# Designs tried in a protein design run: peptides against a protein of PDB entry 3NZW. Part 58

Target 1, 212 residues: chain A of PDB entry 3NZW
Amino acid sequence: TTTLAFRFQGGIIVAVDSRATAGNWVASQTVKKVIEINPFLLGTMAGGAADCQFWETWLGSQCRLHELREKERISVAAASKILSNLVYQYKGAGLSMGTMICGYTRKEGPTIYYVDSDGTRLKGDIFCVGSGQTFAYGVLDSNYKWDLSVEDALYLGKRSILAAAHRDAYSGGSVNLYHVTEDGWIYHGNHDVGELFWKVKEEEGSFNNVIG
Target 2, 222 residues: chain B of PDB entry 3NZW
Amino acid sequence: QFNPYGDNGGTILGIAGEDFAVLAGDTRNITDYSINSRYEPKVFDCGDNIVMSANGFAADGDALVKRFKNSVKWYHFDHNDKKLSINSAARNIQHLLYGKRFFPYYVHTIIAGLDEDGKGAVYSFDPVGSYEREQCRAGGAAASLIMPFLDNQVNFKNQYEPGTNGKVKKPLKYLSVEEVIKLVRDSFTSATERHIQVGDGLEILIVTKDGVRKEFYELKRD

## One batch from the design tools (peptide; aimed at target 1 G23, target 2 D126)

Design b2_p22_5_s1 (made by RFdiffusion4, then SolubleMPNN; from b2_p22_5, 16 letters changed)
Fold by OpenDDE base, seed 4:
Structure b2_p22_5_s1 (fold): chain B 212 residues (1-212), chain C 222 residues (1-222), chain A 22 residues (1-22)
Amino acid sequence: as target 1 above (212 residues)
Amino acid sequence: as target 2 above (222 residues)
Amino acid sequence: SPSLRELEEAKRKLAAESAKVV
């Protein structure tokens, strides 16, 4: 898996691959590793698919309950804390989760929290999570600027996942791309890695380790 | 590795069409190298036009299917006989599976039916309850043999339009029920030739707006 | 005879081999 999220002047970009594995077996090439918690919050999946899918869906229910009780959208901080508290209760039980909770509130602005099953909760501007994270960081860190246009930021997210898909055997399938703004998340499509690779190679003159 | 739990073998597969879905399974039940039964159905009509199979350890599979059937009954009691949708069924099954996250049902679960728009739907589950909707999925002993075939024949993976130098993919299209049945039969006959845990009989459940139809075909009894 | 706990652990490990990882 390779997931990433980063803040920039235009909000948040979230990009993920779609491969799931069971050992050396490619279990799926079409996994939805972004869970749409609500129209304003995204969760990403890395680790055990069931653990992430189950608890992030549960998180969505908790966020909805908050909104019903408080008559206000839940903050990204509070949403991520709910999940963090939950996984902490299961610490040592064997949950496997590396998640990012991404959203945009008026109070917080664009916000990203990393939450994992070890009990770590971190707020930050840039995270890459999964077996391919180092490959994604290599591209992302080299090209990241706060002042990226929305178009350039979307491309950078997509391109970083592509790099990871190329080098990490556990990442691949397609790139799912999201842009998060104050008005909520916008889905920017599913990009098959097989097609995307050749397109990017041709347009950039990159990936020269592959001749044809 | 110490494994106190059995694997009863067999294979299942689901394929979604435009206005139908198919869930098929062989009828062989085996322990190690001993055939327990040549006709033990493992694909079930659960009501509300939902068919289900949980393949792996048969005792776990039967337990899970029974629990789901009970869930359907309770859903009717609590919601004035409202039909359980396939997406709601999938969510329910996730909870059944994940409820035993630390003592899992050792099964690969597939359900098939029609979504609320009348489109064919197949959902697949891992042993602990992760699930996704797919056009096709193979599960069980010969899944590794069948799934690549389905990728090629249902999703047209690695197929290109002739004369395009590999630049234009074969367009996705729904298969007819007849085409799907042919693919299912070819899948199981092929799997039977290469896997000892697959054979004897093939039961196919076809879900349409008119209900569930069953077809049976003989497989090799080796 | 294995304890119930040992059986649970064995089954958990077995199922983990088939669980999807992302």
Scores: peptide ipSAE 0.506, ipTM 0.865, DockQ to the pose 0.085; fails the geometry check
OpenDDE base, seeds 1, 2, 3, 5: peptide ipSAE 0.486, 0.504, 0.504, 0.493; ipTM 0.861, 0.873, 0.868, 0.853; seeds 1, 2, 3, 5 fail the geometry check

Design b2_p22_5_s2 (made by RFdiffusion4, then SolubleMPNN; from b2_p22_5, 16 letters changed)
Fold by OpenDDE base, seed 2:
Structure b2_p22_5_s2 (fold): chain B 212 residues (1-212), chain C 222 residues (1-222), chain A 22 residues (1-22)
Amino acid sequence: as target 1 above (212 residues)
Amino acid sequence: as target 2 above (222 residues)
Amino acid sequence: SPSLRELVEAQRELAKLSSQVL
């Protein structure tokens, strides 16, 4: 898996691959590694598929309950804290989760929290999570700046996942791309890695380790 | 080292059509190198136009299917005989599986039916309850042999339009029930030739708006 | 009968092989 999220002047970019594995077996190429918790809040998934899917879905229910009780959307801080508290209760039980809770509230603005099954909860501007994270960071860190245009930021997110999909055997399938703004998240499509690779290679003159 | 799980072999396969879905399984049940049964059905009609199979350790599979069938009954009781939708069934099965997260059902589960729009639906589950809706899925012993074939023949992976120099992919389209049945039969006959844990018989459950029908075909018994 | 520890260890090994990882 490779997931990433970063803050920039235009909000948040979230980009993820879609491969799941079971050992050396490619279990799926079409996994949704982003949960749409609400129109303003996303969760990303890395690690155990069931652990992430189950508990982030549960988190969605908790977020909805908060809205019903408090008559306001849950904060990104509170949502991420709920998940963090939960996984901490299971510490040592063998949960495997590397998640990012990304969203926008009027109070917080664009916000990203990293939450993992070790109980770590970090607020930050840039995170790459998964087996391909170092490959994604290599591209992302080299090209990131706060003042990216929305178009450039979307491309950078997509391009960073593509780099990880190219080098990490456990990442691939497609890139799912999101832009989070004050108006909520916008889905920017599913981009098949095979097609995207050749397109990017041609347009950039990159990936010269592969002969066309 | 103690192993709490057995492996009863077999293979299952689901394919969704436009207005139908198919879930198929062989009828061989084994332990190690011994055939326990040549006809032990592992694909079940669970009511509400939902068919289910949980392939792997048969004791766990049977337990899971029984629990799900019971869940369907309770759903009807609690919700005034409301039909359980396939997506709700998938969520329910996730909870059944994940409820044993720390001592899982050692099975690959597939369900098939129609979604609320009447479109064919196949959902697959890992042992601990991650699930995905897919156009096709193979599970069990010969899944590694069949799944790549389904990628090619159902999802048209690695197929291109003739004369395009590999630039235009073959367009996705739904397969007819006859085409799907042919693919299922070819998958299982091929798997039977190459895998000792697959054979004896093939039972296919076809879900349409009119209900569930069953087809049976002989497989090699060697 | 296997100990609880043996069951948990066996389960962990099997789960790693059969469960989907993202």
Scores: peptide ipSAE 0.379, ipTM 0.823, DockQ to the pose 0.087; fails the geometry check
OpenDDE base, seeds 1, 3, 4, 5: peptide ipSAE 0.372, 0.355, 0.371, 0.374; ipTM 0.808, 0.810, 0.815, 0.811; seeds 1, 3, 4, 5 fail the geometry check

Design b2_p22_5_s3 (made by RFdiffusion4, then SolubleMPNN; from b2_p22_5, 14 letters changed)
Fold by OpenDDE base, seed 2:
Structure b2_p22_5_s3 (fold): chain B 212 residues (1-212), chain C 222 residues (1-222), chain A 22 residues (1-22)
Amino acid sequence: as target 1 above (212 residues)
Amino acid sequence: as target 2 above (222 residues)
Amino acid sequence: SPSLRELVEAQKELAKESAKVL
């Protein structure tokens, strides 16, 4: 898996691959590694598919209950804290989760929290999570600027996942791309890695380790 | 080292059509190299136009299916005989599986039916309850042999339009029930030839708006 | 009866072999 999220002047970019594995077996190429918790809040998934899917779905329910009870959308801080508290209760039980809770509230603005099954909870501007994270960071860190245009930011997110999909055997399938703004998240499509690779290679003159 | 799980072999396969879905399984049940049964059905009509199979350790599979069937009954009691939707069934099965997260059912589960729009639906589960709606899925012993075939024949992977120099992919389209049944039969006959844990018989459950139909075909018994 | 440790190890092996990882 490779997931990433970063803040920039235009909000948050979230980009994820879609491969799942079971050992050396490619179990799926079409996994949805982003949960749409509400129109303003996303969760990303890395690690155990069941752990992430089950508990992030549960988190979605808790977030909805908060909204119903408090008559206000849950904060990104609070949502991530709920998840963090939960996984902490299971610490040592063998949960495997690397998640980013990404969203926008009027109080917080665009916000990203990293939460993992070790009980780590971090607020930050840039995170790459998964087996391909170092490959994604290589591209992302090299090109990241706060002042990126939305178009450039979307491309950078997509391009970083593509780099990881190219080098990480456990990442691939497609890139799912999101832009989070004050108006909520916008889905920017599913991009097949095979097609995207050749397109990017041609347009950039990159990936010269592969003969065209 | 103690292993609480057995492996009863077999293979299952689900394919969603436009207005139908199929779930198929062989009828061989084995332990190690011994055939326990040549006819032990593992694909079940669970009511509400939902078919289910949980392939792997048969004791776990049977337990899971029984629990789900019971869940369907309780759903009717609690919701004035409302039909359980396939997506709700998938969520329910996730909870059944994940409820045993730390001592899982050792099964690969597939369900098939129609979604609320009347479109074919196949959901697949890992042993601990991650699930995905897919166009097709193979599970069990010969899944590694069949799944690549389904990628090619259902999802048209690695197929291109002639004369396009590999630049235009073969367009996705739904398969007819006859085409799907043919693919299922070809998959299982091929798997039977190459995998000792697959054979004896093939049972196919076809879900349409009119209900569940069953078909049976003989497989090699060697 | 199997020990808790044996069950945990068996579960871990199951997860490695059969559970989907992202």
Scores: peptide ipSAE 0.414, ipTM 0.825, DockQ to the pose 0.090; fails the geometry check
OpenDDE base, seeds 1, 3, 4, 5: peptide ipSAE 0.405, 0.402, 0.405, 0.410; ipTM 0.815, 0.821, 0.817, 0.814; seeds 1, 3, 4, 5 fail the geometry check

Design b2_p22_5_s4 (made by RFdiffusion4, then SolubleMPNN; from b2_p22_5, 14 letters changed)
Fold by OpenDDE base, seed 2:
Structure b2_p22_5_s4 (fold): chain B 212 residues (1-212), chain C 222 residues (1-222), chain A 22 residues (1-22)
Amino acid sequence: as target 1 above (212 residues)
Amino acid sequence: as target 2 above (222 residues)
Amino acid sequence: SPSLRELVEAQKELAKESAKVF
């Protein structure tokens, strides 16, 4: 898996691959590793598939309950804290989760929290999470700047996942791409890695380790 | 080392059509190299046009299916005989599986039915309750043999339009019931030839708006 | 009766072999 999220002048970009594995077996190429908790809040999934799906779905329910009780959307800080507190209760039990909670509230603005099953909770501007994270960081860090245009930011997110999919055997399938703004998240499509690879290679003259 | 799980072999396969879904399984049940039964059905009609199979350790599979069937009954009781949707069924099964997260059911679960729009639906689960809606899924002993075949024949992976020099993919389209049944039969006959844990019989459950139909075919018994 | 440790180890092996990982 490779997931990433980063803040920039235009909000948040979230990009994830879609491969699931069981050992050396490619279990799926079409997994949705982003949960849409509400129109302004996303969760990403890396690690144990069931752990992520179960608890992030549960988180969604908790966020909805908050909204009903408090008559306001839950903050990204609070949502991430709920998840962090939960996984901390299971510390040592063997949960495997590497998640990013990404969203927008008027109070916080665009916000990203990293939460993992070790109990780590970090607020930050850039995170790559998963077995391919180092590959994604290689591209993302090399090209990131706060002042990216929305178009360039979307491309950078997509391109970083593509790099990871190329080098990480546990990442692949497609890139699911999101842009989070003050108006909520916008889904920017599913991009097949195979098609995307050849397109990018041709347009950039990159990936010269592969002969076309 | 203690192993709480057995492996009863077998293979299951689900394929969703446009307005139907199919869930198939062989009827062989084994332990190690011994055939326990040549006819032990593992695909079940659970009501509400939902068919289910949990393949792997048969004791766990049976337990899971029974729990789900019971869940369906309670759902009707609690919700004035409301039909359980396939997506709600999938969520329920996730909870059943994840409820044993630290001592999982050793099964690969597949359910099939129609979604709320009347379209074919197949959901697959790992042992601990992760799930995904897919167009097709193979599970069990011969899944590694069948799944690539389904990728090619259902999802048209690695197929291109003739004369395009591999530049235009074969377009996705739904298969007819007859085409799906042929694929299922071919999958299981091929799997039986190459895997000792697959054989004896093939039971296919077809879900349509009119209900669940069953078909049975003989497989090799060697 | 299997010990808790044995059950945990068995579960870990199952997870490695059969559980999906993102």
Scores: peptide ipSAE 0.392, ipTM 0.819, DockQ to the pose 0.089; fails the geometry check
OpenDDE base, seeds 1, 3, 4, 5: peptide ipSAE 0.390, 0.385, 0.391, 0.387; ipTM 0.813, 0.817, 0.814, 0.810; seeds 1, 3, 4, 5 fail the geometry check

Design b2_p22_6 (made by RFdiffusion4)
Pose (drawn by RFdiffusion4):
Structure b2_p22_6 (pose): chain A 212 residues (1-212), chain B 222 residues (1-222), chain P 22 residues (1-22)
Amino acid sequence: as target 1 above (212 residues)
Amino acid sequence: as target 2 above (222 residues)
Amino acid sequence: LPPPANLQIFPGNVNTTAVAGS
């Protein structure tokens, strides 16, 4: 698994791979590691497939309950805390999740929270989570500027997940892109590494090691 | 010490067609190197046009299928006999499985039917509720032998248009019920050849808008 | 006999931590 989300001039970029594993067995190449909590809230998934899916779906129900009660969209900070506090209650029971809660609210602007099953909760501009996180940090950190165009930022996030899908035996499948503005999240497609790799290699001249 | 889990072998397979779906499984039940039964059904019609199989530790698989069938019964009781759609059944199974997160049903579960548009549908589950909708899935002992074959023959993976210099992928034309039954039977004869826990019989449940049909085929008994 | 790998609850090389940028 490789997931990343970063803030920049144009909002937030979220990119994830779609591989699921059972050890060295590729369980699936077509899993959704991003959950659309609501039109302005996204959650990313890494770790235990069931823990992430179950608790992030549950988080969506908790956020919806807040809107009905408070007649107002839940903040990114509060939404990430609900998950952070829930996971903390289970500390020591073996839950396994690296998670990012990304969204936008007039009150907070573009906002990213890293939340994991250790109970750690961190606000930040850039996060890469999962077995492939370092591979994504290598490409993303060396090309990141606050002033990236929406187009360049979407590409960097996509390219970073691609770098991780190439080097990490436990990452791959396809790349799912998202862009977050004050008007909510915009889905930017599912890019199969099976074609995305060769296309990026030709057009970019990178991946110079692998013979084509 | 006491081990609450055992392994009863068996292999299951699910393929979704445009307007049908199939869920197949061998009828052999095993413990270690012995055969408990050559015919012990492992794929079930749970009503509302849903078939399911929970493969792995059979006691857990039976408890789960029994609990799900009862769930469909109560769904009707509590919601004015409304039909439980396959997507709803999948989410329900997720909660049943995750409910035992800390003492799991040790099963790999697949269900099949039609979605609300009448299209074929297959869902497969992790032991603790992780699930996804798919075109096909192999589960159980021979899953590692069969899933690669299905990626090739069902979803045409790694296959290209001849003479296109590997540039044009083989189109994703869709399989008929006849072509699917062939892939299923071939899959199980192959699995019976290479995996000692697979054999004796093959039972397929076909699901269409008209309901659930069953077909049975003998397999090698060695 | 070993059970099949598809019965594993957790994935391989689970990493729940995060690398953060400056």

Design b2_p22_6_s1 (made by RFdiffusion4, then SolubleMPNN; from b2_p22_6, 10 letters changed)
Fold by OpenDDE base, seed 4:
Order: structure tokens, then C-alpha cells, then sequence
Structure b2_p22_6_s1 (fold): chain B 212 residues (1-212), chain C 222 residues (1-222), chain A 22 residues (1-22)
């Protein structure tokens, strides 16, 4: 798995691969590792697929309840705290979760929280999470700047996942790409890694370790 | 070390068509190297045009299916006999599975039916309740033998238009029920040849807007 | 209890090494 999220002048980019594995078996190439909690809030998934899918869906319900009770969208801070508190209650039980809660509220602006099953909750501008995270960081850190255009930021997110998919056997399938703005998240498509790889190789002249 | 789980073998397969879905399973039940039964159905009509199989440890599978069937009944009681949608069924099954997160049902679960738009739907689950809607899924003992075949024949993976030098992928299209049945039969006959835990009989449940029908085919009885 | 071998996993380290933003 490789998931990433980063803040920039244009909001938040979220990019994830879509591979699930069971040992050496590729269980799926089409896993949706982003949960759309509400039109302004996303959650990413790494670790146990069931743990992430179950509890982030549960989180969605809690966020909706908040909205109904308070007649206001839940903050990213509060949403991430709900999840953090939940996993903390299960600390030591064996949950496996590495998540990013990404969203926009008027109060907070574009915000990213990292939450994992160890009880860690971190606010930050850049996170890569998964077995391929170091590969993604290699590309992302080398090219990241706050002043990226939306187009460049989207490409950077996609390109970073591609790099990870290339080097990490546990990452692959496709890249799902999101842009989060003040108007909510925008889905920027599913990009098959196989097709994307050859396209990028040709256009950039990169991936020269592979003979075409 | 005590092992609470058994393995009863078998294989199941779901494929979604445009306006239908199929869920198939062999009828062999085995423990270790001993055939317990040559005809023990493992694919069930659960009502509301939903078919279900939970393959692996049969005791767990049966328990899960019974719980789901009961869930369907209660859904009707609580919601004025409203039909349970396939997506809601999938969510319910997730909760059934995840409810035993720390002592899981040792099964690979697949359900099939029609979505609310009348399109074929197949959902697959891991033992603890992660699930996906897919066009096809193989589960059980011979899943590793069948799934790559389905990737190629249902989703047309690695197939290209002739004369395009591999630049144009074969377009996706829905398969007819007849084509799907052929693929299912070929899958199971092939799996039976190479896996000892698959064989004896093949039961196919076909879900359409008109309901569920069953087909049965003999497999190798080795 | 050991988990079954057919669990779907989204492998990944939880330590991101990321710097906490201001």
C-alpha cells in the first residue's frame, strides 16, 4: 500500500494505490483506499483492510451524527479525534490501521491528520503512509513546494504513487487521485499503473531502469 | 496447539452480468484427504434475490449463512417486508463478520444478486468483513487457479485488439448468461483436474429479475 | 488467535517519519 496526502496553496492532494494482498497473493487490484466521509472530508486506508473499512465507515456515521446534532459539519480535528479515541480503546487488541483524515472546514481550512492504531494522532502538511511510503517520499519530497499549481500538485501526487507502485511489490493496481478544496473534494480519476507507467516513462524519459 | 478451525475445501465462483449474476460452488466436502460428502451444497438462496456462499471451514460458513438468513427475516419484520438490497446485504454481512474480528469466521464469503438498478452484482468478503463489489471473484481452495483465468476471460486482462501492436486494449463488455455458464464450467472442470479439494458436482445459482434458478453439473469424482 | 491467511491486507508502516506541520 501507498497512500499520501499533502497541503499546498491550492488545498489538499490525496493519492492512493489500489492493491490488496494476502501474503504473496494479490487479493485485489481495485481496492478503494479512500473513504468519502462527506463532501468535504476524506479518509485513507492502510493496514488491515477490514479494520480500516469498518472503522472509517463507522467514523462516517459519527460525523453524520455530529452534523445532525450540531447542525454544522464536523471539524477535521474532531473527526480525527473520534477515530483516534476509538482505536486507543482497542490499543493492544491487534487492530492495524494507518489512516489520514483530510478535509476542509471554514474554521480550520484545509487540514490533514494522521491517525494510526498505535494511538498516534498527528497534524501535518505532508504524509505518506504504507509499505511504499519511503518510495513516495523520495519523489514527493524532491518536488514538493507550497506554491505548486493544482495541475502540478495532482501530477506530483500521482507520480509519487507511481514510483511506489514501481518499487513496492505490495503497491500497484491503479492510482486514485483527489483534490480537496474549500468547495469539497474532487475525484480526479482512476489511473491504471500499467498504462500510467509507460505514459510517464515516455513523456519524462524516466524509469530508465526498465527497457522498453 | 489447539486449532479451532477446520478446512473443508471446495471452491466458489461469482460472476456478474449485465442483468444477472451467478454464484457457483462445487459440492465436495473434504477433511484432510478424506471426502466427507460428494454432494453438500454450499451456495444458498437467502431470499430477496440474494445468493450467498461462505467457503472454507464449513461449520463457520453454515453459521454465517444462517445468521444472514435470520437477518433477512428480521429486516422484513422491522421494515414492513421491504426487500433487502444487495448493497445493504453486503454491509450487514460485514457487520456479521467483523463482530467476530478477534475470532473470525474462517471463510471466504461471496454474495450475488442484482443492484437497485437491476445490474448484476457480486460482493466478496475476507474473513473479517472487508468487502468489494466486483465483476468476478473466485474463492476457496482453487481460487488461485481460477482467479487469473477470470481476470483474463471476464475482465479481458492482457488482451489487446488484433493489429494494434498491443496499444489498444480489448474493450470491456458484458458476457451473456450462456457465456458465463461456460466459463464457470470450464473453471471448475479445470480446477478439479489440479486440486484434490474440488470435484464431484457443480451447482450454479443464477439470479435474474425473475428470481433464482439452479443448474447442476457433474464433475470428476476422483 | 492467529489470523487466517486470507485476510486482505493493505500493507504499510505506521511510522511516517513526517514532520508535524505548524
Amino acid sequence: as target 1 above (212 residues)
Amino acid sequence: as target 2 above (222 residues)
Amino acid sequence: MEPPDNLRILPGAVDTGAVVGK
Scores: peptide ipSAE 0.282, ipTM 0.799, DockQ to the pose 0.276
OpenDDE base, seeds 1, 2, 3, 5: peptide ipSAE 0.273, 0.276, 0.258, 0.260; ipTM 0.793, 0.806, 0.801, 0.789; seed 1 fails the geometry check

Design b2_p22_6_s2 (made by RFdiffusion4, then SolubleMPNN; from b2_p22_6, 8 letters changed)
Fold by OpenDDE base, seed 3:
Structure b2_p22_6_s2 (fold): chain B 212 residues (1-212), chain C 222 residues (1-222), chain A 22 residues (1-22)
Amino acid sequence: as target 1 above (212 residues)
Amino acid sequence: as target 2 above (222 residues)
Amino acid sequence: LEPPANLRILPGAVDTGAVVGK
């Protein structure tokens, strides 16, 4: 798995691969590792597929209850804290979760929280999470700027996941890409890694270790 | 040391068509190298045009299917006989599976039916309730033999238009029910040849807008 | 008890190595 999220002048980019495994078996190439909690809030998944899918869906319900009670959208801070508190109650039980809660509220602006099953909760500008995270960081850190255009930021997110898919045996399938703004998240498509790799190689003149 | 789990073998396969879906399973039930039964159905009509199979440890599979059938019954009681949609059924099954997160059902679960638009739908689950909708899925003992075949023949993976030097992929299209049945039969006959836990009989449940139809075919009895 | 062999995993490292942003 490789998931990433980063803040920039245009909001938040979220990009993830789509491979699931069971040991050496590729269980799926089409897993949706982004949970659309509400129109303004995204959750990413790494670790146990069921743990992430179940509890982030549950989180969506809690966020909706907040909105009904308070007549206001839940903050990214509060949403991430709900999840963090939940997993902390299960500490030692064997949950496996590495998640990012990404959203945009008027009060907070674009906001990213990392939450994992060890009880860690971190606010930050850039996170890569998964077995391929170090490969993604290599590309992302080398090219990241706050002042990226939306187009360049989307490409950078996609390109970073592609790098990880290339080097990490546990990452692959496709890249799912999101842009989060004050108006909500926008889905920017599913990009098959097999096709994307050759396209990027040709256009950039990159991946020269692979002979076409 | 006591092991609460067993393995009863077998294989299941789901494929979604345009306006239909199929869920198939062999009828062999085994323990170790012994055939317990040559005809023990493992694919079930659960009502509301939903078919289900939970393959692996048969005791867990049967328990899960019974719980789901009961869930369908109570859904009708609580919601004025409303039809349970396939997507809602999938969510319900997730909760059944995840409810035993720390003592899981040892099964690979597949359900098939029609979505609310009348399109064929197949959902597959891991033992603790992660799920996704797919066009096809193999589960059980011979899943590793069949799934790559389905990737190639249902989703046309690694197939290209002739004469294009691999630049144009074979276009995706829905398969007819006859084509799907052929693929299912070829899958199970092939799996039976190479896996000792698969054989004896093949039962196919076909879901259409008109209901659930069953077909049966003999497999090798070796 | 060992988990079932067919559990779907999204392999990941818990340690992000990331720095808290401004």
Scores: peptide ipSAE 0.275, ipTM 0.790, DockQ to the pose 0.302
OpenDDE base, seeds 1, 2, 4, 5: peptide ipSAE 0.253, 0.273, 0.274, 0.254; ipTM 0.770, 0.790, 0.785, 0.779

Design b2_p22_6_s3 (made by RFdiffusion4, then SolubleMPNN; from b2_p22_6, 11 letters changed)
Fold by OpenDDE base, seed 2:
Structure b2_p22_6_s3 (fold): chain B 212 residues (1-212), chain C 222 residues (1-222), chain A 22 residues (1-22)
Amino acid sequence: as target 1 above (212 residues)
Amino acid sequence: as target 2 above (222 residues)
Amino acid sequence: MEPPLDLRIRPGAVDTGAVIGK
């Protein structure tokens, strides 16, 4: 798995691969590792697919309840705290979650929280989570700047996941790409790694470790 | 050390068509190297045009299916006989599975039906309730033998248009029910040849707007 | 049977918490 999210002047980019594995078995190439909690909040999945899928869906329900009760959209801080508190209650039970809760509120601006099953909750500007995270960081950190255009930021997210898919055996399938703004998230498509790799290689003259 | 789980073998396979879906399973039930039954159906009509199979440890599978059937029943009671949609069924099954997150059902679950638009739908579940809608999925003992085949023949993976130097992929298209049945039969006959836990019989449930149809085919009994 | 789906959470780490023992 490789998931990433980063803040920039244009909001948040979220990019994830879509491979799921069971040991050496590629169980799926089409897993949705971004949970659309609501039109304004995204959750990413790493670790146990069921744990993430179940509890982030549950989180969506809690967020909806908040909105109904408070007549206000829940903050990213509060949403992530709900999840953090939940997983902390299960600490030691064996949940496996490495998630990023991403959103944009008027009060907070673009906001990313990392939440994992160890009880860690971190606010930050850049996170890569998964077995391929180091590969993604390599590309992302090398090219990141706050002042990226939306187009460049989207590409950087996509490109970082591609790098991870290339080097991490447990990452691949496709890149799902999101842009989060104050108006909510925008889905920027599913990009098959097989096609994307060759396209990027040709256009960039990169990935010269592979004969094409 | 006590192991609460058994493995009853078998294999299941779901494929979604345009306006139909199929869920198939062999009828062999084994323990270790002994055949318990040559005809123990593991694919079930659960009502509301939903078919379900939970393959792996049969005791867990049966329990899960029973619970789901009961859920369908109660859904009708609570919602004025409203038809349970396949997506709602999938969510329900997730909760059934995840409810035992710390003592999971030892099963790979697949359901098939039609979505609310009348399109074929297949959902697959891991033992603890992660689920995904897919065009096809194999589960069970011979899943590793069948799934790559389905990748190639249902989703046309690694197939390209002739004369394009591998630059143009074979276009995706829906398969007819007849084509799907052929693929299912070929999958199971092949799996039976190479896996001891698969064989005896093949039962295929076909879901259309007209309901659930069953087909049965003999497999090798060795 | 396949174990629960594992979306590897960290480099070099195998953790699902829901692995069914053999």
Scores: peptide ipSAE 0.365, ipTM 0.823, DockQ to the pose 0.081
OpenDDE base, seeds 1, 3, 4, 5: peptide ipSAE 0.348, 0.356, 0.345, 0.353; ipTM 0.804, 0.816, 0.797, 0.810

